# Designs tried in a protein design run: peptides against a protein of PDB entry 7RZF. Part 29

Target 1, 358 residues: chain A of PDB entry 7RZF
Amino acid sequence: PFQEEHLKQLYKIVPIKDIRNLYVTFPIPDLQKYYKSNPGHYLGHLIGHEGPGSLLSELKSKGWVNTLVGGQKEGARGFMFFIINVDLTEEGLLHVEDIILHMFQYIQKLRAEGPQEWVFQECKDLNAVAFRFKDKERPRGYTSKIAGILHYYPLEEVLTAEYLLEEFRPDLIEMVLDKLRPENVRVAIVSKSFEGKTDRTEEWYGTQYKQEAIPDEVIKKWQNADLNGKFKLPTKNEFIPTNFEILPLEKEATPYPALIKDTAMSKLWFKQDDKFFLPKACLNFEFFSPFAYVDPLHCNMAYLYLELLKDSLNEYAYAAELAGLSYDLQNTIYGMYLSVKGYNDKQPILLKKIIEKM
Target 2, 358 residues: chain A of PDB entry 7RZF as posed
Amino acid sequence: PFQEEHLKQLYKIVPIKDIRNLYVTFPIPDLQKYYKSNPGHYLGHLIGHEGPGSLLSELKSKGWVNTLVGGQKEGARGFMFFIINVDLTEEGLLHVEDIILHMFQYIQKLRAEGPQEWVFQELKDLNAVAFRFKDKERPRGYTSKIAGILHYYPLEEVLTAEYLLEEFRPDLIEMVLDKLRPENVRVAIVSKSFEGKTDRTEEWYGTQYKQEAIPDEVIKKWQNADLNGKFKLPTKNEFIPTNFEILPLEKEATPYPALIKDTAMSKLWFKQDDKFFLPKANLNFEFFSPFAYVDPLHSNMAYLYLELLKDSLNEYAYAAELAGLSYDLQNTIYGMYLSVKGYNDKQPILLKKIIEKM

## One batch from the design tools (peptide; made by RFdiffusion4, then SolubleMPNN)

Design b1_p10_1_s4 (from b1_p10_1, 5 letters changed)
Fold by OpenDDE base, seed 3:
Structure b1_p10_1_s4 (fold): chain B 358 residues (1-358), chain A 10 residues (1-10)
Amino acid sequence: as target 1 above (358 residues)
Amino acid sequence: MEPITFKYTE
């Protein structure tokens, strides 16, 4: 476990690859025994959220961060870490202190709102779906994984323990949030810009780095993180499937798509799943326009239209993805292609939103 | 003190 001397440290690390990363790490208690409530997952879900009002959304809007991941990470026996990792832009590399300030502002927002049972329920439902419809893994890898986790979970729960949430424990969420404080922080910045500015070499990989104490003034700045009004809890995820009914195979089901509707304006092909028997569908739409590719101007307008459409749909993209829905929009020489894939239950909702933005 | 193996920089 890290002692006080290991806290409030900044590491400047020279990578081999041209990458820019920020790791903000907090030592936390061992949460393994709390796998049924998984407070670290709850916090990781919110901190790592990509929707409107999220930490990532704000940091992206500033041009500082491309991606963000938040969550618990295993340490050694008896302790864990909570890590917020971001991919930095060149500009973001200059604003690391402010990025971390925003992290603490978001954490402060989570403290102010308190633990939300509905968020836990969404996590529970998402994980239940993921468990129920989990793809087959390679037997060797799966067996090795199961053998490893048998050290942590009862035999009866070994298959479910990593997925199935059972208990809402606001007390444990608050306990972990209380560890996400500036006084407990360890910061690592990974950038080639530190080349020639390091004074230490890591023993195992020869990685060059510099270790510095974070100034007390900076720690105080982070401790005094205010409530940033731009941060909001996510809205309820409307795309989480609740109906998993698989319709019986039709007697006349064809192995290929059958034309089920033919009109002057549309043709519809349908193929029932006769192989996988999953509560999933693939909706594919090809929109034809004689103007889409008639000249360079129209082609560019069609391209711009799709870029704007994608941008207008970004608010739903993450929530849909979490719920196992996806969409794809592409320009074609004939017009536009739209695909909606995933659990069929909430596809109409996503499709409706797409069409309303079109 | 477990050496911080910066395995993530490769």
Scores: peptide ipSAE 0.010, ipTM 0.525, DockQ to the pose 0.044
Fold by OpenDDE base, seed 1:
Structure b1_p10_1_s4 (fold): chain B 358 residues (1-358), chain A 10 residues (1-10)
Amino acid sequence: as target 1 above (358 residues)
Amino acid sequence: MEPITFKYTE
C-alpha cells in the first residue's frame, strides 16, 4: 500500500503518442472478496456515466474533456485502485485543477444522495443480460482466462462471478466512497507539452516524468468541494430489456424478407430470424424525399438536419448503448436512412424517442 | 465498465 508520502502527488508524464490524459487515482482496499456486491462497479457506473447531470456531461460542456472512464483497477496483492481517467482537450490541459474539483463535487453529490438500491438493481440486470447473451469466445483464450480467474473465485461460481451481482451492500459502497478523498489522491497528467520539462526517467520503459507535491491550498480547495447543482444522479434506464421471449419459427418462414405491407406511402419487409435465435431485432427505415438531394443547398441542409438530430438524441444514446440498443442515422441520395438494432423488447421506446425528435 | 488501461506509452 502507498504510504502517506506517496499521496497528494502530481506526475507530469511525456507520452510517446500525441495524447492528453488525466489519471486521478485513489488507493482502495482489495474488493475482490466483495465480487457478489461489487461496490467498485457501482461507483464506476455512476462516476463514468455519460448521461445528463453526469460528471462527463459537465466537463464536455466546458470543452475540457472528450471521454471519461471510472472504475476499479487491480493493484498488487491486498490493494486496488479506483481511477478516474479522462481524455483532455488542449483547453482542458489548462484546467486540470478545476476538472479535479468537479470530480470531487460529483463524489460529494454521491455522498449526499447515498447508495441507491435501484442503481444496483440496474447494474445487476445489465450484467445478467450481458452474461446470458454473451458471445462465443475463442476456446483457447476463454480457457486461459477461466484458468486465471480460478485463483479468485470458487469453481462453482467461476463462470458467473464477473457478471452476476447478488447482494446490495450500501456499507461497502460508502466504504469505497470514503477513500475517494483529496488527501488520498494521486494525479498523473500525460501530455507532450511536458517535453523538456521533466527531471526523472522511469526505469523500465524510459518514460520521462516530473513528480511534484500537490500544494496544500489545492488539496484544501478540493476538500471544500461544495454540492454543484449541475450534478444529478442518472434517471432510470428505460431501455433495459426485461422480455427475452423468442417466438417460434413460422412454418412458412422464407429465407428472404417477405413483403408484408404495400401501400402508396410505404412498403414493409419482414424476415424472421432462422439463424441466431436471439431476442434481438434489426429495424431499418429508408425515408424518401424528392428534396433531399435536388441541389447542393438541399443536400447540405439534409446533412445539417441529421447532425442536429444526432446531437438532440445524445441524451438517450448512452442509456441505449448500456442496454444493448443502438441506432444509426445516415443521409442517402434518396433521403434518410434510420437503423435501430439490439434487444427487441425496448426498441419501440428508442424508436419513439427518435421519431419524436424528428 | 471499460478496463482502465494505465499504459502511458500507448
Scores: peptide ipSAE 0.010, ipTM 0.570, DockQ to the pose 0.122; fails the geometry check
Fold by OpenDDE base, seed 5:
Order: sequence, then structure tokens, then C-alpha cells
Structure b1_p10_1_s4 (fold): chain B 358 residues (1-358), chain A 10 residues (1-10)
Amino acid sequence: as target 1 above (358 residues)
Amino acid sequence: MEPITFKYTE
């Protein structure tokens, strides 16, 4: 495990690729034995959330960060890491201290709110869905993976251990949160901007880097992180499917889409799944407008409209994606195309939200 | 806008 001299360190690393990344790493205890509660997954779900009031949403709004990943990572035997990784913009590279402050503000918000059983339940449900409807993997890869994880899980649970949550353990969530403190932080900044400004070389890969102690004043600033009123817990994910019923094949089911509605304003084709028998659907809508492609101005207006619509739907996009729903919006020469895909149970909810924003 | 709707149940 890291000793005190290994904590509160800043690493400036020169990459080979033109990338800008920030890694904020916390040493944590080995959580392997707690796989049934998976407190690291709970925290990763919240810290890595992309919805309104999330850490990423705020950092994106400032133009500092493009993407964020949070979660536990395996270390050596007997310890793990919790890592928050962000893709930095050029501007974000100038605001690393402030970005990390926002991370600690969000962590402080999680402490203030305390462990939420409903969030755990959502994680449990999502993982159960993922397990139940898991795609077929290549046998060779799957067998090798299973053989590897047999070292960590009982034989009877080896297939379920990575997915099925069983126990809400607020004590373990709090235990991990207690490790996510400025005094335990290791920071790595990866940028080509450090070229020629490093004094060390990594032994294995020859990576150029500089190591510096984080100033006590900076640590203290992070320790005094406030709640930042912009941070909020996510709302309940309304898109999580609960009904997985597969309807019987209709007697007149055709191998091709059948026209089931024909009106002056709309045509509807339907095809029942006769191959996969999954509780999923694909809804495709083509909207026709004589104005969509009449001239360059109208074409650009249609494009702008669609971009604005997409932007207005961002609040639902992440929650829908987590729940196995997706949508796509495209301009066509005839108007607009909308696709909604995924578990059929909550598709009407997503579709309604899309239509309400249109 | 005249919608053409394709419904596929997978």
C-alpha cells in the first residue's frame, strides 16, 4: 500500500499521443469480498453520472472536461484504487486545481446526502437486466474470462458475481467515501504541454514525467470544499424496464413489415420479432416536410432545429442509455428521421419526452 | 409533417 510519502503527489506525464487526461486516484481497501454489495460500483455510478447536476455536467458547462469515468480499479493483492478520470480540454488543462475542487465538492455532496437505497436498487435492477439479456460472447474469450474470475468467486456464483447485487451496505459506501479525501489523493496530468519540463523517466516504457508534492494550501482548499449548489443527486431513472413479457407470435405474422395503418397523414408498418424473442423494439419514424430541402436556408434551418432538439434531449439521453434505450435523430432530404430502440417497456416514455420537446 | 412509422418488435 502507499505510504504517506506517496500521497498528495502530482505527476505531470508526457504522452506519446496528443491527449489531455487527468487521473485523480485514491487508494482504497480491497473490496473484492464485498462483491455482493459492490460499494465501489455505487460510487462510480454517481460520480460518473452524466445527467443534470452531475459532476460531468458541471465540468462540461465550464468547458473544462469532455468525458468523465469514475470507479474502482484493481490494484495489487490487498488494495484497490478509486479513480476519477477526465478528458481535459485545452482550457481544462489550465484549471486542474479547480476541476479537482469540483470533484471534492461532489464527493462532499455524496457525504451530505448519505447512501441512498433507491440508487442501489437502480444499480441492482440495471445489472440484473444486463445479466438476463447479456449478449452471447465468443466461447473462447468467455471461457478464459470465467476461468480467471474463478479465483475470486465461488463456483456457484461465478456467472452472477459480476452482475447480481444482493446487499445494500451503506456502511461500506461510507467507508469508501471516507477514503476519497484530499489527504489520500494522487493526481496525474497527462499532456504534451509538459514536454521538456520533466525530470524523470519511467523505467518500463520510458515515459517522461515530473513528480511534485501538492502544496499544503491546495490540499487545504480541497479539504474545505463546499457543497456547491449546482450538484444534485440524479433523479430516479424512469427508463429502467420492469416488464419483460414476450408476446406470442401472431398467427398472421409475416417475415416482412405489414402495413397496419394507412391514413392521409400517416402509414404504419409492423413486424413482430420471429427470431430473437427479446423484450426489445425498434421504432422508426420518418417525418415528411416539403420545406425541409426546398433551398439552402430551409435546409440549414432544419439542421439547426435538429441540433437544438438533440441538445434539449440531453437531460434524458444518459438515463435512457443506462436503461438500454437509445434514440437517433437525423435530417433527411424529405424531413426528419427518428429512431427509438431498446427494451420496449419504457420506449413510450422516451418517445413521449422526445415528442414533447419537438 | 406526415409521419411514416415503422414498428419492429425485437
Scores: peptide ipSAE 0.000, ipTM 0.344, DockQ to the pose 0.025
Fold by OpenDDE base, seed 4:
Structure b1_p10_1_s4 (fold): chain B 358 residues (1-358), chain A 10 residues (1-10)
Amino acid sequence: as target 1 above (358 residues)
Amino acid sequence: MEPITFKYTE
């Protein structure tokens, strides 16, 4: 376990690759025994959320961060880490202290709101869906994985333990959240900009780094993080599927798409799934416009339109993705192409959102 | 000092 001397440390690390990363690490208790409630996953879900009012949304809006991942990581025996990892922009590298301040502001927001059972339920539902419709893995890899996780889970639960949440434990969420404090922080900044500015070499990989104590003033700034009114809990994910009914195969099901609607304004082809029998669909729309590719101006306008449309849909993209929905928008020489894929139950909701933004 | 394995730098 880390002692006090290992806390409030800043590591400046020189990578081999041209990458810019920030790792904000907190030592936490071993949560393995709490896999049925998985409080670290709950916090990781919220801290790593990409929707409006999220930590990432704010950091992206400032141009400091490209991606964010939050979650628990295994440590040595008897302890774990909670890590917030971000991909830094060049500008973000100059604002690491402010980025971390925003992290603590978001964490403070989580403290103020307290554990939310509905968020846990969404995590539970998402994980249940992921488990139920998990793709077939190669037997060799699967067996090796299962053999590995047998060290952590009862035999009866080994298949489900990584997925199925059973217990909402607000006490454990609060316990972990209480460890996410500035006084417990370890910060690592990975950037080539530290080349020639390091004084230590890591023993195993020869990684060059510098270790510094984080100034008490900086720690105090993070301790005094306000709630920041820009941070909000995510809204309920409306895209989480709840209906998994597979309709019977039609007697006249053709092996190819059948034209089921033919009008002057639209043609509709339909092909029922006769192979996978999953509660999933692929909706593909081709929109035709005589103006889409008539000249370079119209072509560029069509492109710009789609880019703006994509941008306007970003608020839904993450929630849809979490729920196993995806969409794609492309320009074509005839107009535009829209694809909506994933669980069929909530596809109409996503499609409606797309159409409303169009 | 627990060796900080900077495995993430690869």
Scores: peptide ipSAE 0.010, ipTM 0.530, DockQ to the pose 0.044; fails the geometry check

Design b1_p10_2_s1 (from b1_p10_2, 5 letters changed)
Fold by OpenDDE base, seed 1:
Structure b1_p10_2_s1 (fold): chain B 358 residues (1-358), chain A 10 residues (1-10)
Amino acid sequence: as target 1 above (358 residues)
Amino acid sequence: MEPVTFRYSP
C-alpha cells in the first residue's frame, strides 16, 4: 500500500513513442472479493462514459482530450488502483490541472447523485449479454486464462465470475468513491515535451522521468471542486437487447438472398441466417441519387453531408456500441450506403434515429 | 470505450 509520502505526487515521463497521456491514479482496497457486485466496474462505466453530460464529452468540447478510459487495475496482493487515463491533445497538455479539476467535479457529481440501481442493472444486463453470446476463443488461450483465474474464483463460478453481476452494493460503490479524492491522487503525465527536463531514470527500462510533489494549493483547488452543471448521469441505454428469440429456419430457405419486394422505388432482399443461429441481423441500405456523383462539387457536398450526419449521430453511437449495435455510413458513386449490425431486437430503434437525422 | 479493466499484465 502506498504510504502518505507516495500520494499527491506528479510524475513527468518521457515516452519512446510520440504520445501524450495523463494517468490519474487512486489507491483502492482489493475489490476481488466483491466480484459479484463489482463496484469498480460500476464507477468505471460512469467515469468512462462517452455520452452527453459525461466527463469525456466536456473534455472533448474543450479540445483537451481525445479518449478517456476509467476503471480498476490490479495491483499487488491486497490492493488495487482506480485509474482515469486520457489521451491528451497538445492544448490539453497545457491544461492538466483543469482536466483533473473536471475529473473531481464529475466524481463530486457521482457523490451527490449517489449509487443508482438502474445503472447497476444496465451493467448486469450488458455483461449477461456479453457472456451469453461470447465468441469461441482458441482452446489453448482460453484454458490458460481459466487456469489463471481459478486462483481468484470458486471452480463453480470460474466461467461466470468475470461477467455475471448478482448484487447491488451501494455501500461498496460509496466506499470506492470515497477513495477517489485529491489527497489520494497520483498523477503521471507522459509527453516528449519533458525530454531534457527530467532528473531521474527508471532502473528497469531506462525511462526518464521527473517526480514532483503536487502543490498544496492545487490539492485544495481539487478538494474544493464544485458541482459542474454540465455533468449529468447518462440516460438509460435504450439499445440493450431484451429479446433473443431465434426464429425457426424456413423449410424453403435459400442459401442466397431472395427478392421479397420489388417496386419502382425499392428492392428488398432477405436471407435468413442458416449458419450462426444468433439473435443478430445485418441491415444494408443502398440509396441511389442522380446528384451524388454528377460533378466534383456534388461529390464533396455528399461527403460533407455524411460527415455532418455522423457527427449528429455521435450521441447514440456509444450507447449503441455498448449494447452490441453498430452502424456505418459511406458515400458511393451511386449515392449513399448505410449498414446497421448487431442484435436484431433494438436495430429498429437505431435505424429510426439514423433516418430521423437524415 | 468500455471501462477497460486494465488487468495489469505483469
Scores: peptide ipSAE 0.006, ipTM 0.469, DockQ to the pose 0.186; fails the geometry check
Fold by OpenDDE base, seed 2:
Structure b1_p10_2_s1 (fold): chain B 358 residues (1-358), chain A 10 residues (1-10)
Amino acid sequence: as target 1 above (358 residues)
Amino acid sequence: MEPVTFRYSP
């Protein structure tokens, strides 16, 4: 276990690859026994959220961060870590202290709001969907994985333990959240910009690094993180599927798409799934415009329109992706192509939102 | 991104 001397440390690390990363790590108790509630997953879901009012959205808006991941990591026996990892921009590398301040502001927001049962329920539902419709894995890898996790879970639960949430434990969420404090932080910055500025070498990989104590003034600054009004809890994810009914195969089902609607303005082809029998669909739309490719100006306008449309849809993209929905928008020489894929139950909701933005 | 449970695969 880390002693006090191991906390409040900054590591400047020289990578082999040209990467810029920030790791903010917190020692936490071993949560393995609490797998049915998985408080680390709850916190990772919120801290790693990409929607409006999220930590990532704010850090992106400042041009400091490209991606963010939050979650628990296994340590040695008897302890774990909670890690917030971000991909830094060149500008973000200059604002690491402020980035971490924003992390603590978001964490403070989570403390102020308290544990939300609806968020837990969404996590539960998402994980249940992921388990139910899990793809087939390679047998060798799967067997090895199962053999490994048998050390952690009862035999009867070994297949479900990593996915199925059963218990909402606000006490455990608060307990973990209480460990996410500046006095319990370990910071690692990974950048080639530290080349020639390090004084230590890691024994196993030869990684060059410098270790420094984080100044007490910086720790205090993070401890005094206020509520940032830009941070908000996510809205409920409306894309989470609830209906998984597989419709019976139609008697006249064809192995190829059949034309089921033919009008002056639209043609519709349909093919029922006769192979996979999944509660998923692929919706493909081709929009025709005689102006889309008539000249270079119109072509560029059509391109710009699509880029703006994509940008306007970013607010839904993450929530849809979490729920197993995706969309794709492309310019064509004839106009525009739209694809919507995933669980069929909530595809109409996503499609409606796309069309409303068009 | 999904909460990446950093599994330390040894």
Scores: peptide ipSAE 0.006, ipTM 0.432, DockQ to the pose 0.179
Fold by OpenDDE base, seed 3:
Structure b1_p10_2_s1 (fold): chain B 358 residues (1-358), chain A 10 residues (1-10)
Amino acid sequence: as target 1 above (358 residues)
Amino acid sequence: MEPVTFRYSP
């Protein structure tokens, strides 16, 4: 485990590739025995959330961060890490202290709100869906994985332990949150901008780096992180499927899409799934407009329209994706293409939202 | 992104 001397450290690392990353790492207790409650997953879900009022949303709005990942990482036996990793913009590289301040502000928001059972329930439901409809893995890889995790889980639970949440443990969530403090932080910044500014070389890969103590004033600034009113808990994910009924195969089911509606303004083709028998659907819409590509101006307007539409749908995109829904919007030479894919139960909700924004 | 549980396989 890291000793006190290893905490409150900043590592400036020179990558081989032109990448800009920030790793904010917290040593945490070994949570393996708490797999049924998985408090690290709960926190990773919230910290890594991409919806309105999320940490990522705010950091993106400032132009500092492109992507964010939060979660637990296995360490050696008896300890773990919680890591927040962000992809930095060039400007974000200049604002690392402020980025980390925002991380602590968000963590403080989580402390202030306390553990939310509904969030746990969403995680439970999402994981249950993921387990139930898990794709077939390559047997060799799967067997090796199962053999590895047999060291950690009872034989009876080995298949479910990584997915099925059973217990809401607010005490464990709070326990992990209590470890996500500035006094327990390790920071690594990865950027080519540190080339020629390093004084150490990593033994195994020859990676150039510099290690510095984080100034006490900076630690105090992070310790005094207030509530930022821009941070909000996510709204309930309305896209989580609850109905998994598979409709019986129609007697006259065709192996190809059949035209089931033909009007002056629309044609509808339908094909029932006769192969996979999943509670999923693919809705494809082609919108025709004689104006879409009539000239360069209209073409650019159609492009701009779709970009604006996509931007307006970003608020739903992440929640839909988490729930196993996706959409795609494309310009065509004839107009516009829309696809909605995933679990059929909540597709009408997503489709409605798309149409309302159009 | 799904919380990628980074299993550090040594």
Scores: peptide ipSAE 0.000, ipTM 0.409, DockQ to the pose 0.176; fails the geometry check
Fold by OpenDDE base, seed 5:
Structure b1_p10_2_s1 (fold): chain B 358 residues (1-358), chain A 10 residues (1-10)
Amino acid sequence: as target 1 above (358 residues)
Amino acid sequence: MEPVTFRYSP
C-alpha cells in the first residue's frame, strides 16, 4: 500500500514511443470480495462514459483529450487502484491541471447525484448479455484464464463471477467514490516533451522520469472542484436488448437472400439465419441518388453530408455500442450505404434515430 | 460473422 509520502505525487515520464498520456491513479481497497456488486465497474462505467455530458465529451470539446478509460485495476494483494487514463492532445499536455480539475468536477457530480440503482441495473443487464452471448474463445487461453481466476472465485461461480452482477451496494459505491480525492491522487504524465528534463531512471526498463510533489495550492484547487453544469449523468440506454427470442426457421427458408418486396422505389431482400441461431441481425440499406456522383462538387457535398450525419449520430453511437449495436455509413458511387448490426431487438430504435437525423 | 441480412434498397 502507498504511504502518505507516495500520494500527491506527479511523475513526468519519457516514453519510447511518441505518445501523450495522463494517468490519474487512486489507491483503493481490494474490491475482489465484492465481485457480485462490483462498485469499481459502476464507477468505471460512469467515469469512462462517452455520451453527452460525460467527462470525455467535455474534455474532447476542449480539444484536450482523444480517449478516456476509467476503471479499477488490480494491485498487489490487499489493494487495488482506480485509474483514469486519457490520451492527451498537444494542447491537452499544456492543460493537465485543468483536465484533472474536470475529473474531480465529474467525481463531485457523482457524489452529488449519489448511487443510481438504474445505472447498476443497466450494467447488470449489459454484463448478462455479454455473458450469455459470449463468443467462443481458444480453449487453451480460456482454460488458462479460468485456472487463474479459480484463485479468486468459488468453483461454482468461476464462469459467471466476472460478468453477473447480483447485488446493488450503494454503500460500496460511496466507499470507492470517497477514495477518489485529490489528497489520494498519483499523477503520471507520459510525453517525449520531458526528454532531457528528468533526473531519475527506472530500474527495470531504464525509463527516464522525474518525480515531483504536487503543490498544495493545486491540491486545494482540485479539492474545491465545483459542480460543472456541463456534466450530466447518462440517459437510460434505450438500446439494451431485452428480447432474445429466436424465431423458428421458415419452411421456405432459402440459403440465399430472397426478394420479398419489389416496388418502383424499393427492393427488399431477406435471409433468415440458418447457421448461428443468434438474436442478431444485419440491416443493410443502399440509398440511390442520381446526384451522388454526377460531378466533383456533388461528390464532395455527399461526402460532407455523410460526415455531418456521422457527427450528428455521435450521441447514440456509444450507447448503441455498449448494447451490442453498431452502424456504418459510407458514400457510394450510387449514393449512400447504411448498415445496422447487432442484437435485433433494439435495431429498429437505432434505425429510427439514424433516419430522423438524415 | 454476418447474421440475417436485410437489404433494403429504396
Scores: peptide ipSAE 0.000, ipTM 0.429, DockQ to the pose 0.031; fails the geometry check

